# Designs tried in a protein design run: peptides against a protein of PDB entry 5HOI. Part 103

Target 1, 351 residues: chain A of PDB entry 5HOI
Amino acid sequence: FRYMPFSPAGTPFGFTDRRYLTMNEVGYVSTVKNSEQYSITVSFFDVGRFREYHFEDLFGYDLCFLNEKGTLFGQSKTGQIQYRPHDSIHSNWTKIIPLQAGERITSVAATPVRVIVGTSLGYFRSFNQFGVPFAVEKTSPIVALTAQNYRVFSVHYSQFHGLSYSLSELGTSSKRYYKRECPLPMSLPNINSDMKKDANLDYYNFNPMGIKSLFFSSYGDPCIFGSDNTLLLLSKWRSPEESKWLPILDSNMEIWKMSGGKETTDIHVWPLALAYDTLNCILVKGKHIWPEFPLPLPSEMEIRMPVFVKSKLLEENKAILNKKNEIGADTEAEEGEEDKEIQIPVSMAAE

## One batch from the design tools (peptide; made by RFdiffusion4, then SolubleMPNN)

Design b1_p14_8_s2 (from b1_p14_8, 8 letters changed)
Fold by OpenDDE base, seed 5:
Order: sequence, then structure tokens, then C-alpha cells
Structure b1_p14_8_s2 (fold): chain B 351 residues (1-351), chain A 14 residues (1-14)
Amino acid sequence: as target 1 above (351 residues)
Amino acid sequence: NREKLAELIKKLLE
């Protein structure tokens, strides 16, 4: 296992010279290799509210976090971070994070009021929006960060304990924990099954945790979207005893339902944000599970608790077919029926 | 929203 730089909904280069550093509901940040340099573009979905901008990156930023006020960049190896406000009235600032030998910045997050840096040795560094430091805390190794206002959702990884999460609030003088290194019930990528396709190996090497994105919902609930394409939401996190992860969307199941039960192995959901009852996402067609260039328009997918698993529906449909064949005469069922569109129950299609 | 998404998925399967 290697700690890799993580950014929310970031994509690998693959065989190209370009990738997305991050994307969310605000916009998307792309980088293009140009010899020893990179050209970074910060693009927005609301073109009336924000103006697209670009700059030359001499440092090779591999970490990014976009918010409504600015973009945070980071270089995982050198420890350099840069904050760029979207408004030209506010100045850019740059800082070097001190790293130990072999330490990497693994994730960065920024809100209008806080900047957070997490590392492979579990250093959690907090700053204000102007890069003034508050504190340094040592935690379990940080693999992902997101933040909203004063709240931080952090994902940690231990070789012995697997994935854990923390939910904290960064006040002016103190950090409060709502959750501290609690088990995260997210499935890790299955190396043996998924790696039969070269494209899945490339993504695994880029993101070995399979965390496609993590964000706060519009209601301020922590959300995570893993390699299983299930959206998990942390419910009741203010009540320690009642707090639970809810699987609020199986995106593979929703694509399959909306297709009419067709084969959908080449259609992928790429998560951006959760707004109210809808997952803002990119639908991706192709071998790669991530969006390429140009970026498709965002889509809205309604959240629904997965009551039905595709496997159970397949078993039920096979059982219905077998019962029909037992009642019908000895007509040789031709082998060609495996490719037939699975009839989705009208209740599930209307849902 | 859902109808538009279903139409997009169908179009991506064509």
C-alpha cells in the first residue's frame, strides 16, 4: 500500500497529459502537462457567478480543494500549498508545510474560514483562510479530508485497523470532536476481481482506497462515495449513540433501473455533491470509471435507500422464468435468452 | 430530472 494524494472527485492522467485535480458542485479544476510545467484551469458550473481563470504551475500541484471563495492547491512531496481566491480583490498566499522524511501531504481542504492539511504520518494542520496556523495534531494516517464552514470530515487508514473517520469542529481556540477515529464501514476496492481490466488497475494505483469523493451534504451531514458506487451518509452524528452510516444511494442499481434493466457496465456515476435529496454527479460512458475531457454536463440523481440488490432481482427473475418453463410444454429453451432485458418490476421502474 | 436522466442513460446505451 502507498499513501497517494487525494482530492475530492480527482481523476488520474491515465494515458493523457491532462486530468481533473478536483471537482464538486462549484466547479472543476483541471491540469495539463506542458513539458516540465503544468497549466491549471479553474472552471465553474455557474458561469454567471464566477469567471474561469488559469495559471502556470511550476510546482506540479497534485492536491486541490475548490470552494465558493477560492481554490487550495498542494504539492504532496514538497509540502507547498497555495490558496487562490476566485475574487482578484484578495491576494493569493503560498506556504510550505514542513514534512518529515517520507511524509506526504495526502489531502487538503479549504472553507471560507479554514484551511486543513492532512499527511501520511497523521499530522492534522489547521489554518485560517489567510494561512495563519492554529494547531498541529497527530492522528492516525490521513487519507482524505473535506470541510464545510468550521467542520472537518477526515478519513484515516491503518494497515491493522483499516478505515476510520473523524468529524471535528475547528473553533477559534479549540478543536471539538463529534466522532474520533471511529470505524468507517466502507468497502475497499477488491484487487482480485476488479484488476482484470487495466483501466481499474490505473485507477487503483491513483486511488487505492477507492474513495471517489467525500463531501458534506447541504444539511451538513458527512457523505462518502466509495468504489462500490454506494453513497453513504452519516446520520445523527450529533447523538453519539444514535449515529449511523446510511446507504442512501446505490448508483449502479439506479443506472440499471433507468436503463430498463440493460447491461450498464460501461456507464458510471462520478459524484460531485449531495444537495437536498439529489446526488449531483457526472454520468461517464466508457472503459474508465472517471470523466475524461471535455467534462459532460452534471446530472441529478435522486437518493433512495437501496431496498433491492441487483443479485436478488436476478435470482427472482430466474426463479420466475424457471416457474414459467415448468408450466409450459417441453419446448427447448434456446440458450440465447441470457442477453434479454431484465424486466424491472413496475414498482421499481416507477420509483 | 429523473426522466431527463433516464433519457440520457438510454442515449448513452445506443
Scores: peptide ipSAE 0.473, ipTM 0.935, DockQ to the pose 0.627; fails the geometry check
Fold by OpenDDE base, seed 2:
Structure b1_p14_8_s2 (fold): chain B 351 residues (1-351), chain A 14 residues (1-14)
Amino acid sequence: as target 1 above (351 residues)
Amino acid sequence: NREKLAELIKKLLE
């Protein structure tokens, strides 16, 4: 096993000079090899909200994370990171992360309020959006990171225990764990069956864990999309004993159904984000399981219940709250009530 | 959405 730099929905170069460093619901970051240099382009799906920009990369950034406020870049070997706000009002900043001999940055994540760096030795480094450090924690080796607001979803790898995950909140004073290095029930890539196709070998060498992407849903639930093309969602994560991974979408089966039961071995789902009850994704046709250039338009794939139940329960809870406010009950709504987990009725979770 | 996606998949299989 070799630790490789991971970015959400990043693609390999393959036989080309071009790849995607990352992509999500906001946009996509591409890099092109220009001799010893790279040209990076940050593109957006909402062209009315954001302006595309590019720059020359002299460092060879191999890590990237895109959010609504900026792009974080990292170089896995040198430890250099750069944050570039999309708005010109805020300055770019660069920092070198101290690495031990043989240590690599394996993943980076950024929100409007936090920057996170994970390493092959399990150093978890947290910063604010301006690159001011908060803490350094020693964990199991980190292989992937994503973040939303103050929350971080981390994937860890041990040679003895396989894949694990953590879910944490990076407050101002301390890190809280909701989950700490719990087993991740994701299938690893099957080297023996899939390696007969050169295209699968190239992807495996780029991403040995087979994690195509990981993200938070619009409801703040951790999601992961593995090599088996199954979308897993972590439900009930606020209740440690009730928390479970839900297989909310088998994308291969959904493509097969929508085809009318035809052979769909050359159609691939590339995950971007989960918005409400739809997986935002790229449909890829061809031998490669990843999108090439130009990037196809995103598609929306409906997921199965229980997340559709969560949207209805949110609407019902909002309607109940609005009715309580109309009845003039001076219940001091403590600011903590907005983050209550929506209880899905057991009857609706069984369909 | 589902009908548009099914139409796109059919068109990708042609």
Scores: peptide ipSAE 0.481, ipTM 0.941, DockQ to the pose 0.472
Fold by OpenDDE base, seed 1:
Structure b1_p14_8_s2 (fold): chain B 351 residues (1-351), chain A 14 residues (1-14)
Amino acid sequence: as target 1 above (351 residues)
Amino acid sequence: NREKLAELIKKLLE
């Protein structure tokens, strides 16, 4: 097994000279091979809010993370990272991350307030938006990162334990864990079944975990989209005992239903973000499961929990309602800020 | 949204 550089919704080169380094709800970052150099373009879906920009990459950046304020680039082998604000008001900065022999940067993430670097040896490095370091922590090997504000969702891989995840908050003085290296119930790509198609082998070699993307929802819940094309959402992560992964969308089943039950083996969902109750995604037609050039316009797919999970959620919501009614007798209503945990609306459970 | 997506999927299957 080799740790590969991971970026959210990044695509392989395949047989082309170009690929997407990353894409999300903000935009998409492309790189084109130009002899020994690369030309990087940062493009946006909201063309009225942001101006597209490009630059020459002499380092061969293979890691990228895009947010509303800037783009973080990384080179997995050299340890070089670069942050480029979208606005010309703030300066670009470059830093070299010290790597041990054989260590690779496996993932990078950036928010308007934090920069995170994860490595194949499990070094978790945190910085502010100006590249000032906070801390270095040793974890299990990091394979993927995403971040929103101060929160970080990290995916780890161990040869002995498989996939795990952490959810942490990077305050000013300390890191808080909501979840620390808990089992991640995501299916890994099946090498033997999927390798019959050359396109699947190329993708597996690029991304051996099959994590197409990971992001936070608009409500701040960790989401992951695996090789099985199922969107998983981490529900109730503030409550350690109640926290669970919810399969909130089977994208293959939704495409199949919307086709009228036709064969849809050449139509693929490429995930961008979860905004409220809709998966923002690219619909891809063709042999490759990833978008090519030019990038199609994003589509919105309504999230739908599988019927078997809907029944369990209805039972659990009834059990929670009954417990609230039993406890509601004695204790005075302190107006604690309603931590609006997304209760999956009962309406999604009824159809 | 759903109707637009269903129309797009139908066009992609033609």
Scores: peptide ipSAE 0.478, ipTM 0.939, DockQ to the pose 0.499
Fold by OpenDDE base, seed 3:
Formats: sequence, structure tokens, C-alpha cells
Structure b1_p14_8_s2 (fold): chain B 351 residues (1-351), chain A 14 residues (1-14)
Amino acid sequence: as target 1 above (351 residues)
Amino acid sequence: NREKLAELIKKLLE
């Protein structure tokens, strides 16, 4: 096993001179090999909100994280990181992360308020958006990071314990854990079954954990999309005893259904983000499970919210309705028990 | 949305 640099939805070079460093709901970052240097382009899906920009990369950035305010770059071997705001108002900054012998930066994440660096030795380094350090913590080896606002979702790997995860909040004064190195019930790539296809071997060498992406949902729930093409969502993470991983989408099964039950072995889902009840993704046709160039338009795939999430939404909606009725209860209007069936949006009634 | 996605998948299988 080798610790490889991970970026959300990053793609390998394969046999090409170009790849995606990262992609999400905001946009996509590409890099092209130009002899001994690289040209990086930061592109956006909302071309009205953001302007595409490019720069020459003399360092060979192999880590990237894109957010609505800027792009974080990292070089896994040298420890160099660079933050580039999308606007011209804020300055770019560069920093070298001190690495021990054989240590690698394995993942980076950035929000408008935090920068996070994780390493193969389990050093978790936190900064503000200006690169001012807060803390260094020693954890199990970090293999993936994502962040939203002050929250960080980290994936850890141990040779003895397999995959674990942490969910933390990086406040101004201290780090709070909601979850700390808990078991992550994600399937690892099966070398014996999956490596029969050369395209899967190239991807495995690039990403041996098979984590295609990880992100926070629009509701702030940690999500992970593995090599099994199942979207896992961490439900009830605020309640330590009630917290559980929910398989909210089998993307292979959904493609198969939408095809009318045809063979779909050459159609792949590439995850970008979870917005409400839809997985934003790229549909990929071909031998490679990752998108090539040009990038296809994003597609929205409906998730199957588990009945228990529906029941809680129904209880919360009943509690909101009851509170509205308690505020309105001074008028003696008759108890017409019209059981207003809470219209579960028709999208949730997937026959 | 679902119909458009199903049409896209069908078109990708042609």
C-alpha cells in the first residue's frame, strides 16, 4: 500500500498529458503537462458568477480543493501549499508544510474560513484562510479530507484497523469532535475482481482507497462515494449514540433502472456534490470510470432517502405545525380532522 | 429531471 495524494473527484492522467485535480458543484480544476511544468486552469459551472483563470505551475501540484472563495493547491512531496482566491481583492499566499522523512501531504481542504492539511503520518494541521496556523494534532494517518465552514470530515487509514473517520469543528478557541476515529463502513477496492480491467488498475494506482469523492451535503451531512459506487451519508451525527451511515444511493442500480434494465457496464457515475435530495454528478461513458476531456455537463440523480429520515422530517414538520397552531389557537375554529396528508414530494415516492 | 436523465442514459447506450 502507498499513501497517494487525494483530492475530491480528482482523475488520473492515464495515457494523457492532462487530468482533473479536483471537481465539485462549484467547478473543476484541470492541469496539463507542458514539458517540465504544468498549466493549471480553474473553471466554473456558473460562468456568470465566476471567471475562469489559469496559471503556470512550476511545483507540480498534485493536491487541490475548490470552494466558492478560492482554490487550495498542494504538493504532496515538498509540502508546498498555495491558496488562490477567485477574486483579485485577496492576495494569493504560499506556505511550506514541514514534512518528516517519507511523510506526504495526503489531502488538503479549504473553506472560506479554514485551511486543513492532512498527512500520511496523521499530522492534522489547521490554518485560517490567510494561512495563519491554529494547531497541529497527531491522528491516525489521514487519507482524505473535506470541509464545510468550520466542520471537517477526515478519513483515516490504519493497516490494522482499516478505514476510520472523524467529524470535527474548528472553532476559534478549540477543536470539537462530534466523531473521533470511528469505524468507516466503506468497501475497499477488491484487487482480485476489479483489476481484471486495465482501466481499473490505473485508477487503483492513482487512488488505492477507491474514494471517488467526499463532501458535505447542502444540509451539512458528511458524504462519501466509494469504489462500490454507493453514496453513504452520515445521519444524526449531532447525537453520538444515534449517528449512522446511510446508503442513500446505489448509482449502478439507478443507472440500470433508468436504462430500462439494459447492460450499463460502460456507464459510470462520477460524484460532485449532494444538493438536497439530488446527487450532482458526471455521467461517464467508456472504459475509464472517470471523466475525460471535455468535461460533460453535470447531471442530477435523485437519492432514496431512508424511511427513518422521512419519518424524522415528518415529526419535525408536525412539531413546526403544532407550534404554529399553538400560536394561532385563540380562535375557536372547529376540529375538522382533515388529515392533510403531508404531501411527501412526489420525487420521494419512487415507484 | 429523472426523465431527462433517463433520456441521457438511453442516448449514451445508443
Scores: peptide ipSAE 0.480, ipTM 0.939, DockQ to the pose 0.470

Design b1_p14_8_s3 (from b1_p14_8, 9 letters changed)
Fold by OpenDDE base, seed 4:
Structure b1_p14_8_s3 (fold): chain B 351 residues (1-351), chain A 14 residues (1-14)
Amino acid sequence: as target 1 above (351 residues)
Amino acid sequence: KRKEFAERVKKLLE
């Protein structure tokens, strides 16, 4: 086993000179190998909101995280990271993360307010959006990161304990854990059964954990999509005793149903994001389980959330609303973190 | 949504 650089929905080169460094609901980042350098392109799905841009990469960035404000790049071996705002108002910045001998950056994440770096030795490094460091924490080896606002979802790997996860909030002065290195019930790639096809071996060599992507849902729930093509959602993470992983989608089963029961072994879901009850994804046809070039248009897969999950998410959101309304009456305005109420569109309550 | 997704899957099987 070796720690490999992970980026959400990143693809291998395979036999090509190009790959996707990352993709999500905002867009996709591609890199093309040009002799000793790379050309990176940051592309967006909303072409009206964002302008595509490119640059020459002399460092060979193998880590990437895209958000609505910028793109974070990382080089797993050298420890170099670069943040590039999408707008020209804010300057790019570059930083070198100090790495020990044999240490690798395994994942990076960025929000409009935080930058996170995880390593193969389990160093969790936090920064603001300008690259000012907050803290360094030692955890179990980090294999994947995602972040939304101040929240970080981290996946850890131990040879003895397998996969674990943490969910934390990175305040200004402190890190809060909602979950700390709890067991992650995700299936690892089965080397013996699935590796009969060269294409699966290439993907395994690129991503030995089989984590195709991880993200926060539009409700702020941690999501992970593994090699088994099952979307797991962490429900009730605010209540430590009630928190559980929900298999909210078997994408292979859903494709099979949509086909009318035809063989669909060459059709794959490539996950981008979960918006409400809809998985945003790329439908891939071919030998490779990942999208090639050009990138197909995203597809929306409706998730039949177990009736109990949709209702509880609605109840939890209502309970949060009601608690905010009750607290808003009597106590002076301490600058409570604006838990920006994600307005559930009224349309989702009626179907 | 579901119909459109099913149509996309069908088109990939053609």
Scores: peptide ipSAE 0.381, ipTM 0.918, DockQ to the pose 0.528
Fold by OpenDDE base, seed 3:
Parts: sequence; structure tokens; C-alpha cells
Structure b1_p14_8_s3 (fold): chain B 351 residues (1-351), chain A 14 residues (1-14)
Amino acid sequence: as target 1 above (351 residues)
Amino acid sequence: KRKEFAERVKKLLE
């Protein structure tokens, strides 16, 4: 096993000179080899909101995280990180993360308010959006990171214990754990079964954990999409005793159903984000399980969320609405029972 | 959504 640089939905070069460093609901970051340098392009799905930009990369950035305010880049071996705001109002900044001998940056994450760096030795480094450090914590080896606002989802690996996860909030004064190095019930890539296809070997060498992506849902729930093409969602994480991983989507089974039960061995789901009950993804046709160039338009896969997740989301939304109303004026309690049950979309039977 | 996604999957199988 080797610690490889992980970025959400990043792709290998394969036999090409180009790859995606990362992609999500905001956009996609590509890099092209140009002799001894790289050309990086940051592209967006909402072309009206953001302008595509490019720059020359002399460092060979192999880590990337895209958010609505900027892009974080990292070089796994040198420890260099760069944050590039999408706007021209905020300046770019660069920092070198001190690495020990053999240490690698394995993952980076950025929100509009935090930058996080995780390493192969389990150094968890937190910064503000300007690269000012908050803290350094020693954890189990970090293999993947994602973040939303102040919240961080980290995946850890131990040779003895396999995969674990943490869920933490990086406040101004302290780090709070909701979950700390708890077992992650995700299947690792099966070398013996999956490597029978040469295309899977290249991807395994790029990403030995098989984590295609991890993100927070629009509701702020940690999500992970593994090599088994199952989307796991961490439910009830605010209640330590009730917290569980839910397999909310088997994407292979859904593609098979949508085909009318045909062979779909050359159709792959590449995960971007979970928005409400919809997985944003790229549908990939071909030998490789990852998208090639040009990038296909995102597709929306509807998820039948378990009733238990829907009820809790309704309760949490009611509680958020009630807290917003407690800050607002004395408007009378009209008892309007608009229990608009979030209609479980009926099984449209394929005709 | 689901119908459109199914149509995209069917079109990729053609």
C-alpha cells in the first residue's frame, strides 16, 4: 500500500497528458502536462456565475479542492499549497507545509472560512481562508478530507484497523468532535477481482482506497462514494448513540434498472455531489470508470432516501425555521398544519 | 428527473 494524493472525484492521467484534479457541483479542475510544467484550468458548470481561468503550474500540483469562493492546490511531496480565489478581490496565497522525511500531504480541503491539510503521518493542520494557522493535531494517517463551512469530514487509514472517519467542527477557539476515528464500514477495492480488468489497475494505482469522492450533502451530512459504487450517508451524526452509515444508493443497481435489465458493464457513475435527494454525477461510457475529455454534462440521479432520513431532515428544518422565527417579531401562531409531507416520489415504473 | 436520467442511460446503450 502507498499513500497517494487524494482529491474529490479526481481522475488519473492514464495514457493521456491530461486529467481532472478534482470535480464537484461547482465545477472541475483540469491539468495538462506541458513538457516540464503543467497548465491548470478551473472550469465551472454555472458559466454565468463564474469565469473560467487558467494558469501555469511549475510545481506539479497533485491535490485540489474546489469551492464556491476559490480553489486550493497542493503538492503532496513538497508540501506547497496555494489558494486561488475565483474573484480578483482577494489575493492568491502560497504556503509550504513542513513535512517530515517520507511524509506526504494526502488530502486538502477548503471552505470559504477554513483550509485543512491532512498527511500520511496523521498531521491535521487547520488554517483560516487566508492561510493563518490555527492548530496542528496528530491523528491516525489521513487519506481523504472534505469540508463544508466549519465542518470537516476526515477519513483515516490504519494497517491494523482499516478505515476510520472523524467528523469535527473547527470553531474560532476550539475543535469539536462529533465523531472521532470511528470505524468506517466502506469496502476497500478487491485487488483480486477488480484487477482482472487492466483499466481498474491504473485507477487502483492512482487511488488505492477506491474512494471516488466524499462530500457533504446539501443538508450537511457526510457522504462517501467507494469502489463498490455505493453512496454512504452518515445519518444522525449529532446524536452519537444513534449515528449510522446508510447505503442510500447502489449506483450499479440503479443503472441496471434504468437500462431495463441490460448489461451495463461499460456505464459508470462518477459522483459529484448530493443535493437533497439527487446525486449529481457524470455518466461515463467506456472502459475507464472515470470521465475522459471533454467532460460530459452532469446528470441528476434521484435517490430514494430512507423514510427515517426524510423525517429527521423535516424535524431539523422545522427546528431551524422555529429558531429563525424566535429571532423574528410576535407574529401570531397560525396553526397552519402544512405538513407537506415531502412526497416520496412514486416509483415511476419504467414503461 | 428519473425519466430523463433513464433516457440518458438508454441513449448510452445505443
Scores: peptide ipSAE 0.377, ipTM 0.914, DockQ to the pose 0.550
Fold by OpenDDE base, seed 1:
Structure b1_p14_8_s3 (fold): chain B 351 residues (1-351), chain A 14 residues (1-14)
Amino acid sequence: as target 1 above (351 residues)
Amino acid sequence: KRKEFAERVKKLLE
């Protein structure tokens, strides 16, 4: 096994000079090899909200994370990271992460308030959005990261225990764990069965864990999309004893049903985000399981939410409604940024 | 949503 740099929904070069460093609901970051340098382009799906920009990369960034405020880049071998705000009002910053001999940055994540760096030795490094360090923690080896606001979803790999995950919150003074290195019930790529197709070998060499993407849902639930094309959602993570992974979508089965039971071996789902009850994704046609150039328009796949997720949303909305009714009585306390209202999608209310 | 996605999948199979 070799630790490889991971970015959410990143693609390999394959036989081309270009790839996607990352993509999500905000947009996509591409890199094109030009001799000894790279040209990076940051593109957006909402062209009215954001302006596309590009720059020359002399470092060979192989890690990327895109959010609504900026793009984080990383170089896995040198430890260089760069944050580029989308708004020109805010300055770019660059930092070198100290790496031990043979250590690699394996994943990076950025929110409007936090920057996170994970390494092959399990160093978890946290920063604010300006690159000011908070802490360094030693964990099991990190293979993937995503973050939303102050929350971090990390995937770990141990040779002895396989895949695990953590869910943490990065406050100003402390890190809180909701989950700490718990077993992750995701299937790893099977080298012997899947490698009969050259395209699968190229992808495996790029991403040995087969994690196509990981993200937080619009409700703040950790999601992971593996090589089996199953979307897993972590339900009830606030309740340690009730927390479970839900297989909320088999994308291969859904494509097969939508085809009318035809062979769909050349059609693939590439995950971007989960918004309410819809997987935002790229539909890929061809030999490669990943999108090529130009990027197709995103598609929305409707998910039949399991009854347990629907019940959680109903409980959380009742709790929010009850809190609003209690606060309507007494003092003007400066209640900090409340967890965004979980709107039950109209589609879930009708079933 | 589901109908539109199914139409996109069918169009990719043509």
Scores: peptide ipSAE 0.379, ipTM 0.917, DockQ to the pose 0.537
Fold by OpenDDE base, seed 2:
Structure b1_p14_8_s3 (fold): chain B 351 residues (1-351), chain A 14 residues (1-14)
Amino acid sequence: as target 1 above (351 residues)
Amino acid sequence: KRKEFAERVKKLLE
C-alpha cells in the first residue's frame, strides 16, 4: 500500500494531460500538464458570484481544497502549500510544511477560518486562514480530510485496524473531539473484481481507498461516498453512544430504478455535496467512473432521508429558527415534508 | 427534482 494524495472528488490524469484536482458545490479546480509545469484553473458553478481565474504552477500541486473564500493547494512530496483567496483584496500566502523522510502530505482542507494539513505519518497540522499555526497533533495516518467552519472530518488508515474516522472542532484555544479514531464502516475497493477493467485499475492506483469524496452536509453532518457508490451520513454525532453511519443513498440502485430497470453499468454518480435532502453530483456517461472534460453541469438527486434523520433535521431547523427568532430575524418556516422509510442499500444488505 | 433527475438518466441511456 502507498499513501496517495487525496482531494475531494479529484480525478486521475488517466491517458490525458489534464485532471480535476478537486470539485464540490462551489466549483471545480483543473490542472493541465505543460511540459515540466502545470496550468491551474479555478472555475465556479455560480459564474455570477465568482470569476474564474488561472495561474502557472511550477511546483506540481497534487492536493487541492476549494471553499467559498479561497482555494488551498498542496504538494504532497515537497510539503509546499499555497492559499489563494478568490477575491483580490486578500493576499495569497505560501508555506512549507516540514516533512520527515518518506512522509507525504496526504490531504489538505480549508474553510474561511481554518487550514488543515494531514500526513502519511499522522501529523495533523492546523492553521488559521492566514497560515498562522495553532497546533501539531500526532494521530493515526491521515488519508482524507474535509472541513466546514471550525469542524474537521478526518479519515485515518491503519494496516492492522483498517479505516477509522475522527470528528473534531478547532476552536481558538483548543481542539475538541466529538469522535476520535472510531471505526469507519466503509467497504474498500475489491482489487480482484475491479482489476478486470483497465479504467478501474487507473482509478485504484490514483485512489486506493476508493473514497470518491467526503464533505459536510448543509446541516453539518459528515458524509462519505466510497467505491461502492453508497452515501454514508454520520447521524447523532453529538451523542457519542447514539452516533451511527446511515446508508442514505445507494446511487447505483437509484439510477437503476430511474432507468426503469435497464442496464446502467455505463452511468456513474460523481458526488459533489449534500444540501438538505439533495445530493449535488455529476452524472457521468462512459467506461470511466469519473468526469472528463468538459465537465457536465451538476445534477440534483433527491434522496429519501431516513425518518429519524428527517425528524432530527426538522428539530435542528426548528431550533435554528427559534434561535433566529430570539435574535429578531424573520425566517419563513418551510413545511415539514412526509417521513420517508429507511431503505438499506442492496449492495450493503448483500455483504 | 426527482422527475428531472430521472429524465436526465433516461436521456443518457438513449
Scores: peptide ipSAE 0.375, ipTM 0.912, DockQ to the pose 0.625

